# Ledger of designs, part 202: peptides against a protein of PDB entry 6FRK

Target 1, 411 residues: chain A of PDB entry 6FRK
Amino acid sequence: NEEVLNAMLKEVCTALLEADVNIKLVKQLRENVKSAIDLEEMASGLNKRKMIQHAVFKELVKLVDPGVKAWTPTKGKQNVIMFVGLQGSGKTTTCSKLAYYYQRKGWKTCLICADTFRAGAFDQLKQNATKARIPFYGSYTEMDPVIIASEGVEKFKNENFEIIIVDTSGRHKQEDSLFEEMLQVANAIQPDNIVYVMDASIGQACEAQAKAFKDKVDVASVIVTKLDGHAKGGGALSAVAATKSPIIFIGTGEHIDDFEPFKTQPFISKLLGMGDIEGLIDKVNELKLDDNEALIEKLKHGQFTLRDMYEQFQNIMKMGPFSQILGMIPGFGTDFMSKGNEQESMARLKKLMTIMDSMNDQELDSTDGAKVFSKQPGRIQRVARGSGVSTRDVQELLTQYTKFAQMVKKM

## One batch from the design tools (peptide; made by RFdiffusion4, then SolubleMPNN)

Design b2_p22_2_s1 (from b2_p22_2, 13 letters changed)
Fold by OpenDDE base, seed 2:
Parts: sequence; structure tokens; C-alpha cells
Structure b2_p22_2_s1 (fold): chain B 411 residues (1-411), chain A 22 residues (1-22)
Amino acid sequence: as target 1 above (411 residues)
Amino acid sequence: KELEELKKLRELYLEIQKILNE
């Protein structure tokens, strides 16, 4: 029994190390799991694998919980949020994502660029803020970040903004001058929350980086960025351990909407390769895909029309990057769509939808759309001319539909 | 029941992905 336990724990520890979990945390987790497992219950014929997985899951949940309640903004008050982090961490992009998140929830939100070190920082923030219709402040001439931050915070306080986000200078390396500048800004504006932004892709360097920031500034919250398909997320555990601060949000891609509140259970499930079933359900519910019941009922009866296919393509386009949806489903490896193929895949979907926009209701609502076109080949030529595509492109779409409809009949 | 619905949705999206990669 002990040999089997040790073999299974070795496999889990290897998988966690491959997920960029810090070696010290993996060792501690192994000891905690061994102490939590009742060896007598394992002898009684219970599924040893399931027990070990459950014990590992519980210990990972504890590692993500710093035992400190996350700061939350107060409605109708002025909440100053200061961002800190290295250059390239995604800090500036994350400021815009957080501002947009609160704006969409009906908060009066603004952005301040106090990054005077990077010549293009204010232009980048201004571009992102303008696209999202978020009010912004910064300077092209002022070189003191304390002056810019103080003036911007005062301005937006006087205008009764509820969420005031301050982006600070990043550096490529940890420099004492950067930490002194961050302390001067923090002392001048007296932020209600200091958010440390960490790039998940730096792997084993997450602990040392997070510790260096926490030792110099009063980090109260963490945001982890670049948790798209390639980042295994183990660095997030290192950030919590080093900062003793909760993760409040995660960045899941390059789009302004690729930003979500941190949830412990879905994150650990994804880290273990169990998928994010809860996040998938939440995403499906947020999209008001009320038509899912009607679709599921059609699928149960083996019915699938060209209109049903069109509606699914619309749903994929509304859900955002298809890679994110797939990465939420258990047993999909994140590698299935390279980032380069995603824009091409979306362009292909849009092309297919444009072809279907030239179809009539009889063609779209037929339970055998391919047979409707095969009986009257003149329909293919009409649709091709109407959509500005070749007859071959229409035939390829019908072939794809037929393959899909055959799969649905086997379900 | 919800798990069976999610499995069907998964199979649907797998086939959409194959169609998009062809």
C-alpha cells in the first residue's frame, strides 16, 4: 500500500513540477497529502487514485488561499488602485482590462499613466483607454511619476470617479530605484489597494520576483497574466506563497475581455488537467445561450440543420477565442490551436457564415440540407454567386455540414 | 444530466475544430 501511494504521489509531483509549481511547495504538498491520507481507508478497497487526487486537490486549494480576505471596491466611494510589476508582465494591458471590467459593471472608472520611463507608455494607455471609452490622464512632458499620479488622482477624485487605476513604471530587472519610485508614488496617492501583476510564463522565477516586490512595497492583491494555453499556472501558487496576498483576477489572453475574477476551484481543476467545467458553465450562462436547451434536445433526436450550424458559429464568435472554450473542456490539451491559427480559423468561420447568409429558409431549416442541394444543383450556383465565392467553397461547406450531421446522428 | 450535456457539447466543438482545421 505504501509503495503504491509513493508511486502515485511521484507521478502527481512530476506533473506539478512540469506545471511550474515551485519545488519547495511540491515537497510540502507531498508531506501534507501523506499525513492527510488514511492508510486504513485505502486498505478497504476504495479507489486509491481518487483518494490521492482529492487529497492533492484539497492541499492545492489551501496553497492558493493566503488566509487574507481580498480587497473589494466600495460603491459610491473613491477607490484608488495602484498597479506594480516588471516591464513585460502585462501590467499596462491589465490596467485597461480591469478598468473595462468595472466600467461594464456600471462603475465610474478612469486610468492614470504614471509610467515616465517608457517613452511610448502614455500613447499605449491612451490608445487602449480610447478604444474602451475609458477616461485617462497622463503627460508627455512631466518626468516625475509622483506629480503625474498626484495630479491625476486629485483630478479624478474631484470629478467623483469611483475606480481610479494608476499604472506605474516597470523595469526589466529588479532595481532599487524602481522600488523607491513606487514607494514615493504610493506615499503621495495613498492607494486603497496595491496590485502586483505577475506573468505566469516566467515559471520558476515567480517566487523570487513576487518576494522582491512584497519585501519593498505593501502588495495587497495579485493579478496573474498570460494564463492562455501555454502557461500552466503553477507560478500563481508561488506568487500567493511569496506575497501572502490573494489572486483577485487572471488574464487569459490578448483581448480586453480576456479577463476574469479569480476562482480557486476552476483554477486548480485546470492546473491538474481536469478542465474548467464550472467556468465553462458560467461562460455559457453569461452568454445567455438559453438556446442550449433547444440545441441539446435537437442533438438528442439526431437533428442538425444548416441553421443550427450557423447558430453554433455565432455562439463561438460571441464566446471569444475558440481556444479558450476548448481549454475549459476536460481532456482538451491547450496546444490544439496555435495562436496563429486562431485568426485564420475565425476568418474561416466568418466565410462559412457569409455563404450561409446567401441560403434561403428551406435550405437552412432542412433536416438534410445536403440532399436539398444535391437534388437541385442550381442552388449551389445561386448561393456561390450571392456570397461571392466559388461553387467549390459551397460544396466544401456542404461536405463539412454532412460530416457534422452524421456525427450528431451517432451521438 | 449536466455532465452528459457537457459531453455532447464537447463532441460538437471537437467536430467544429476538425472542420476549421481542414
Scores: peptide ipSAE 0.062, ipTM 0.682, DockQ to the pose 0.113
Fold by OpenDDE base, seed 5:
Structure b2_p22_2_s1 (fold): chain B 411 residues (1-411), chain A 22 residues (1-22)
Amino acid sequence: as target 1 above (411 residues)
Amino acid sequence: KELEELKKLRELYLEIQKILNE
């Protein structure tokens, strides 16, 4: 029994190390699991594998819980949220995602760019804020981040904003000058919450980076980014351990909607390769994909039209990167979408939809749309001219549709 | 039942993705 336990724990420890869980945490978890497993209960015929998995799951849940209540903004007050983190952590993008999240929840939200170090930081923030219709402040001429942050916070307090998010300079390296600047900004604006943004893809370096920030500034919250790709998220455990601060949100892609409140249970399930069935159900319900009964019924009958394809493309665009939903299902690694192709895939979808916008109802609702176009080649030329594309682009769409419709017939 | 429907939707979207990446 003990040999079997040790072998299974070795496999779990290997999988956790491959998930970027810190080696010290994995060792501690192994000891805690050994102490929590009653070997006598293992003898009673319970599936030894399930018991070990459950014990591992419970210990991972404890590692994600810092025992500190997450800060929450107060309604009807001015809440100042300062962001800190390294350059390339996704900090600036995450500021916009958090602002958009609160705006969608009915908070009067604004953004301040106090990053004077990175060329184009303010332009990037302005672009993201404008797309989301979020008020913003920054300067092209002021080089002191303390002045920009103070003026911006004062302006938005006077305008009765409820959520005031301040983006700060990220450095490429942990430099003392970065921490001094962060302290000066924090002292000037007196934030209600300091959010550390961490890239999950840095693996074993997560602990050292998170600790360096916590030792210099009063980090109260953590946001983990880049959980969409190859990063299995084990670095998030290191961030919680080092900062003793809760993870409040996760960034799961490049889209502004690729941002969700952190849920412990789904996250640990995903880390263990069990998937996030609950988060998938919640995401499907949030998207009102219940209207898919009609689609599912069509799929069961092997029916698929160009309109059905168009509606699915709209759903994919509303859902954000499909990689997220795939990554929530058990047995599918996040590797199914190479990170680089997401914007290109969305651009391809938009192009295909623009071609279909020039189709008529007879073409869209035909159970054999490709045959309708093959019988009357003048339709291809009409659609191509209407969409501003080549006849080849329309033929490629019809070829893709035909492959899809054939697959649906085999389902 | 909902999980089976979700699996079918997933299979559909996986194939959309394959076709879009070709």
Scores: peptide ipSAE 0.085, ipTM 0.690, DockQ to the pose 0.129; fails the geometry check
Fold by OpenDDE base, seed 4:
Structure b2_p22_2_s1 (fold): chain B 411 residues (1-411), chain A 22 residues (1-22)
Amino acid sequence: as target 1 above (411 residues)
Amino acid sequence: KELEELKKLRELYLEIQKILNE
């Protein structure tokens, strides 16, 4: 029994090390799991594998919990959030993602670029902010980040902004001058929260970097980026251990919507390769898939209309990047969609929906929509004119619908 | 039941993805 336990723990420890979990944390986890497992209960014929997995899961949950409640913005107050982190951590992109997240939640949100070190930092922030329709502040001429941050915070406070996000300079190396600048900015603007942004792909370097920031700046929150890549997220455990600060959000891609609140249970489940069943259920519930029962019933009967296809496209568009959803389901790797194809796929979906917006109820609600169009070719020309597309684009949509409806009949 | 429904929904979305990538 003890040999079997040790073999299984060795396998789990190897998998955690391959997931970029720090070797010290893996050793501590192994000891804690051994102490939590009653060997007598293991003798009672319980599935030893499930018991060990559950013990490992519980100890990993403790490792991502710093025992400190995450800071949350207060409604009706001016909440100043300062971002800190190395260059290439995804800090600037993450500022825009967080701003967009709060804006979508109905918060009056703005962005300040206090990065005077990086050429084009303000242009990049301005581009991202403009695309998301987020108000922004920065300077092309002021070189003191303290002045820019102070002026920007004062401006947006006077305009009654609720969320004021300040992006700071990032450097490639930990330099004393960078930390002094960060402290001067923090002292000037008096942030309610300081967010450390960390790249998960740096693996074993996560602990040392996170510690160096925490030792110099009063980091209260962590955001982990690049969890869509080869980084399995083990570096997040190192960040929590080093900063003693909660992870508040994760970045799961390059798109502005590739950003989610950190959830401990789903994250650990994904780290163990169990998938995120809870997050999938939550995401499915957020979609108001009360119509899922009706859809599943239609699918069981092999019935699929153009309206049903339109509703599924709306659901995909609401779910955000399809890669996120697929990555929540057990047994599908993150590699199922190459990053480049996702924006193109969303643009294609939106084009298809625009064509369907020019269809009538008879066309949309027909169980044989392609046959309705084939019997009366004038419908294709009407829809093409109404949507501003070619007759070929409408025919391609109908071909795709026909393929889909044939697959539904085989389900 | 919910897991079976989620599996069917997954199969549906995988097929949508194939169609969109064609």
Scores: peptide ipSAE 0.038, ipTM 0.622, DockQ to the pose 0.106; fails the geometry check
Fold by OpenDDE base, seed 1:
Structure b2_p22_2_s1 (fold): chain B 411 residues (1-411), chain A 22 residues (1-22)
Amino acid sequence: as target 1 above (411 residues)
Amino acid sequence: KELEELKKLRELYLEIQKILNE
């Protein structure tokens, strides 16, 4: 029994290390799981795998919980939120995402660019803010971030803004000058919350970086970025452990809407490769895929048309990166679509849709679209010419459709 | 019911992915 436990724990520990969970946390988790598992209960014929998975899940949930309540803005008050983090962490993009999140919830939200170090920082923030219709402040001429932050905060306080987000300078390295600047800005504006933005892709460096920020500034919240389908969420555990601060949001892509409140249970489920069923339901509901009932009824009857396939491709395109959706499905590894493969997959979907745009309603709405084309080969040539593709590309689409339609008939 | 519907959608997306990876 102990050998079986040790073997299974070794597999879990390997998977957690592969997910960029800090080696110290993995060791601690291993000992905590061993202490939580009664070996006598394991002998009683209980599913040993499920018991170990549950124990691991429970200990990971504890590692994500710092025991501190997350700061939340107060309605009808002025809430100053200062962002801190390294250059390339996604800090500036995350400021815009958070501003947009609160704006969509009916908060009077604004953005301040206090990044004077990076050329074009203000232009980037201005571009993002303008696209989202978020009021912004910054300077092209003022080089002191303290002046910009102070003036911007004062301006937006006087205009009765409820959410005032201040983006600060990032650096490529942990430089003392960066921390001094951050402290000067923090002292001048007296933020209600300091948010550390961390890139999940830095892996084992997450602990050391998060600690360096926490040791210099009063980090109260963490946002983890680049948790797209490939991002290993293990660095998030390191950030919580080092900062003793809750994760409040996660960035799941490049779009302004690729931003969600942190949920412990879905996150740990995803980290363990169990999928995020709740996040998938929420995302499906947010997209108002109300037409799912009609599709599901067709699928129940073994009916699947080229139009039904086209509509599903449109849904995938609307849902954002297909990898993110798949990464919410249990049993899909995060690695299922490499970032390179995602753009290629989306380009392939667009190509297939362009071919279908040259089809007529009779072809699209046929319960056996492939048979319609096989009976009249001139249709393939028409569609190929209309789409600017080869007849082979149309035949490949029809072959793929046939495989789909056959699978749906077996469902 | 919603879970069963979601499973069917997942199976559909699985096959879309196979097609996209071919």
Scores: peptide ipSAE 0.070, ipTM 0.690, DockQ to the pose 0.092; fails the geometry check

Design b2_p22_2_s3 (from b2_p22_2, 14 letters changed)
Fold by OpenDDE base, seed 5:
Structure b2_p22_2_s3 (fold): chain B 411 residues (1-411), chain A 22 residues (1-22)
Amino acid sequence: as target 1 above (411 residues)
Amino acid sequence: EELEKLAKLRELYLKLMEILNE
């Protein structure tokens, strides 16, 4: 029995290390699990594997809980949220995602770019903010981040904004000058919350980075980015341990909607490769994918039109990266969509939809759309001209549709 | 039933992504 326990714990420890969980945390977890498992209960014929998995799950839940209540903004007050983190952590993108999240919830939200170090930081923030219709502040001429942050916070306080998000300079290295600048900005604006943004893909370096920020600034919240595909997120446990601060949100892709409130149970389930069935059900319900009864019925009858394909492309675009949905399924490897392929796939989907926007109802609703175009080649030329694409691009779409419709007939 | 609907939708999307990546 003890040999079986030790073998199974070795497998779990290996899987956690492969998930970028810090070696010290894995050792501590192994000891805690050994102390929590009653070997006598394991002898009583209970599924030993299930007991060990439950004990591991329970200890991982404790590692994600810092025992500190997450900061929440107060309605009808001015809440200043300062972002800190390394360059390339996704900090600037995450500021826009958080602003958009609160705006969608009916908060009067704004963004301030106090990143004077990175050339084009303000243009990037302005582009993201404008796309999301979020008010923003920054300067092309002012080089002092303290001045920009102070002026921006004062402006938006006077305009009665409820959520004021301040993006700060991220540097490539943990430089003392970066930490001094962050302290000067924090002292000037007196933020209600300081959010550390961490890249999950840095693996074992998460602990050292998170600790370096917490030792210099009063980090109260953590946001973990790049939890799309390959990053199992074990570094998030290291961030919580080092900062003693809760994870409040996760970034799950590059889209502004690829941002969700952190849920402990789904995260740990995913980390263990158990999938997130609950988050998947929630996401399906949010998307009203249950209204796809009509689609499922059509698919059962082997019917699939260009309109049905267009509606599926809309659903994929609404769901965000399909890798997120796949990564919620038990047994689907995170490797199914390489990170580079998602933006390219979404751009390809959007191009295909733009081609279909130039099609008429007779073309879209035909049970054999490809045959409609093959019988009247002038339709291909019309659609190509209407969508600003080549006739080859329209033919490629029709070829893809035909392959898909043939697969549906075999389902 | 919801899980079966979801499994079918997933199979559909997987096949769609395979075709889109060709």
Scores: peptide ipSAE 0.050, ipTM 0.628, DockQ to the pose 0.114; fails the geometry check
Fold by OpenDDE base, seed 2:
Structure b2_p22_2_s3 (fold): chain B 411 residues (1-411), chain A 22 residues (1-22)
Amino acid sequence: as target 1 above (411 residues)
Amino acid sequence: EELEKLAKLRELYLKLMEILNE
């Protein structure tokens, strides 16, 4: 029994280390899990594997909880949010993502570029802000970040902005000059929240970096970036432990919408390779995929039309990156679709939908759409002409539909 | 019931992706 426990704990500890969880945290977790199980094994005839998994999950949840309530902006007030972090952490992109998030929630949001160190920082922020239709401030001539930050904050306060986001200079290394500059900016603008942006891909360096920022600047929130693809997110635990500050958001890709509020349970579930069932449920519910009751009922009866396929393609496109959806499914790694394959897959979906847009209701709603086209080949030519594709492209779509409908009949 | 719906949706999407990757 103890050998099985130790073997499973060794496997979990190895997986957590491979997920970039700090070695000190993994050791502490192992000790805490052992102590918890030794107490629970005496009490319950539960499956030891489930008990170990539950104990591991519970201790990981504690590691990501700093015991501090996350700062939240106050509606109708001027909330100043200062961003800090290393160069390449995704800080500037994350400022735009956060601004866009609040703008979509109906907040009057703006961006300030106080990065005077990096050439083109203001142009990059301006480009991102303009694409998202977010008001911005910065200077091409002022070299003092304190002046830019102060002027920008004053301007947007006077214009009654509710969310004022200040992007600061990053550095490649922990430099005292950077921390002095950040402290001067923070003292001048008196931010309501200081957000540390951390790149999850830096692995074991997360602790030392997060600690260096917290030791110099009063970090109150953490945002973890690059939680897409291979970044297993274990560095997030190190950031929380070092900063004693909650993770408030995560960046899950390059798109401005690849940004979500941090949820503890889904994150830990994903870290353990259990998938994000809750986030999948939430995403399914947000898509009103409950209208899929009619689809699920059709699927139960082995009925699947070209319209049903079209609606599913629309749902996939609305879900965003399909890699993210698959990465929420237990047993499907984020690597199941490379980013390149995803864009190609989305382009293929859009092409197929464009072909189906040239179909009539009789063709779309037929329980045997392929048979409708096979009986009247002139329909293929009509659809091909209507969609600007070859007759071969329409035949390929019908072949894919037929394969899909056969798979549905086996469900 | 929601988990069964989700499982079916997952299977549906996997099958869609298999077909799209062919």
Scores: peptide ipSAE 0.029, ipTM 0.608, DockQ to the pose 0.099
Fold by OpenDDE base, seed 4:
Structure b2_p22_2_s3 (fold): chain B 411 residues (1-411), chain A 22 residues (1-22)
Amino acid sequence: as target 1 above (411 residues)
Amino acid sequence: EELEKLAKLRELYLKLMEILNE
């Protein structure tokens, strides 16, 4: 029994290390799991795998709980939120995502760019803020981040903003000069919350980076970014352990809405490769897939039109990056689609939709769309001209549709 | 019932991806 436990724990520990969980945390988890499992209960023939998995899950849940309640903004007050983190962590993008999240919830939200180190920082923030219709402040000429932050915070306090987000300079290296600048900004604006933004893709470096920030600045919250990539999220555990601060949000992609409140259970489930069934259900419900009852009924009858295919392509585009959806599916690892293949696939999808936008209702609503085009080849030429593509591209689309319709008939 | 709907959606999306990657 102990040999079986040790073998299974070795497999789990290997998987956690491959998920970028810090080696010290994996060791502690192994010891805690061994102490929590009654060997006598394992002898009783219960599903040993399920018992170990549950014990591992329970100990991982404890590792993401710092024992400190997350800071939350107070409605009707002025809440100053300062962002800190390295360059390339996704800090600036995350400021915009957080601002958009609170704005969508009916908070009077604004953004301040106090990044004077990067010449394009204010332009990037301004572009993101303008797209999201979020008020912003910054300077093209002021080089002191303390002045910009102070003036911006004062301006938005006087205008009765409830959420005031301050983006600070990030450097590529932990330099003392960066920490001094962050302390000067923090002292000037007196933030209600300091958010450390961490890139999950840095793997085993997460602990050392998170610790270096916490040792210099009073980090009270963590946001983990780039959880849509090859990063399995194990670095998030390292950030919590080092900062002793809760993860409040996660960045799940490049879009402004690829941002969600941190949920412990779904995150640990995904980290263990169990998928995120709850997040998938939530995402499916957000898509109003109730309109897919009509599709599911059509699919049951083996009916599939070019319009039905177009509507499915629209649903895929509304779901966001396909890699995220697949990464929510139990048994599909996050590695199933490389980011490069995803962008190419989405561009291909958009091209196919553009071809279908040049089709008429008779072509779109036919239960045998390919036969409609085969009987009247002039339709292919019309659609090709209307969409600015070759007749070959239209024939390829019709071939793909025919394959889909045949697969649907077999479902 | 929601799990069955999700399973069908998964199968549809996998088939979509297979065809988009051809």
Scores: peptide ipSAE 0.027, ipTM 0.566, DockQ to the pose 0.103
Fold by OpenDDE base, seed 1:
Structure b2_p22_2_s3 (fold): chain B 411 residues (1-411), chain A 22 residues (1-22)
Amino acid sequence: as target 1 above (411 residues)
Amino acid sequence: EELEKLAKLRELYLKLMEILNE
């Protein structure tokens, strides 16, 4: 029994290390799981695998919980939120995502660009803010981030903004000058919350980076970025352990709406490759995929048209990264689509849709679209010319459609 | 019923991915 436990724990520990979980946390988890498992209860014929999985899940939940209540903004007050983090962490994008999140919830939200170090930082923030219709402040001429932050905070307080987000300079390295600047800004504006933005893709470096920020600045919240299906999110555990601060949000892609409140249970389920059924349901509901009733009814009858395929490709594109959707499904690891394969798959989908945009309603709505094209080969040449592709590309699409339609008929 | 809808959607997406990866 102990040998079986040790073997299974070794597999879990390997998988957690491959998920960028810090080696110290994995060791601690292993000892905690061993202490939580009664070997006598495992002898009683209970599914040893399920018991170990449950014990691992419980211990991972504890590692994500810092035991500190997350800060939340107060309605009718001016809440100043300062962002800190390395350059390339997604900090500036995350400021815009958080502003947009609160704006959609009916908060009077604004953005301040206090990044004077990076050329074009203010232009980037202005572009993002303008697209989202979020009020913004910054300067093209002022070089002191303390002045910009102070003036911007004062302006937006006087205008009765409820959420005032301050983006600061990010550096590539842990430079003392960065931390001094951050402290000066924090002292000047007196933020209600300091948010550390961490890139999940930095793996084992998450602990050291998170600790360096916490040792210099009173980090109260963590946001983890680049959870777009490639980062397994194990670095998030390291950030919580190092900062002793809760994860409040996660960034799940490049879009301004690829941002969600952190949920412990779904996150740990996804980290373990158990999927996120709740997040999948929420995402399906947000997309108003209720119109899938007509599709589901067609699928039940074994009917599948080129239009039905086109609509599914549109739905996949609207859902964002297809890897994320798959990663929400139990038994699909986040690595099912590598970053290269996802962009390539999306490019393939877009190419297929462009070919279908050159099809007519008779071709799209036929229950046997491939047969319509086979009976009149001139249609293939028309579609190929209309979409700027080869006749071979159109034939490949029709072959893929035929395979899909045959599979639907067997469902 | 929602779970059945999700299961069918899952199967659809899996098959789409199989076709796209060929």
Scores: peptide ipSAE 0.032, ipTM 0.620, DockQ to the pose 0.100

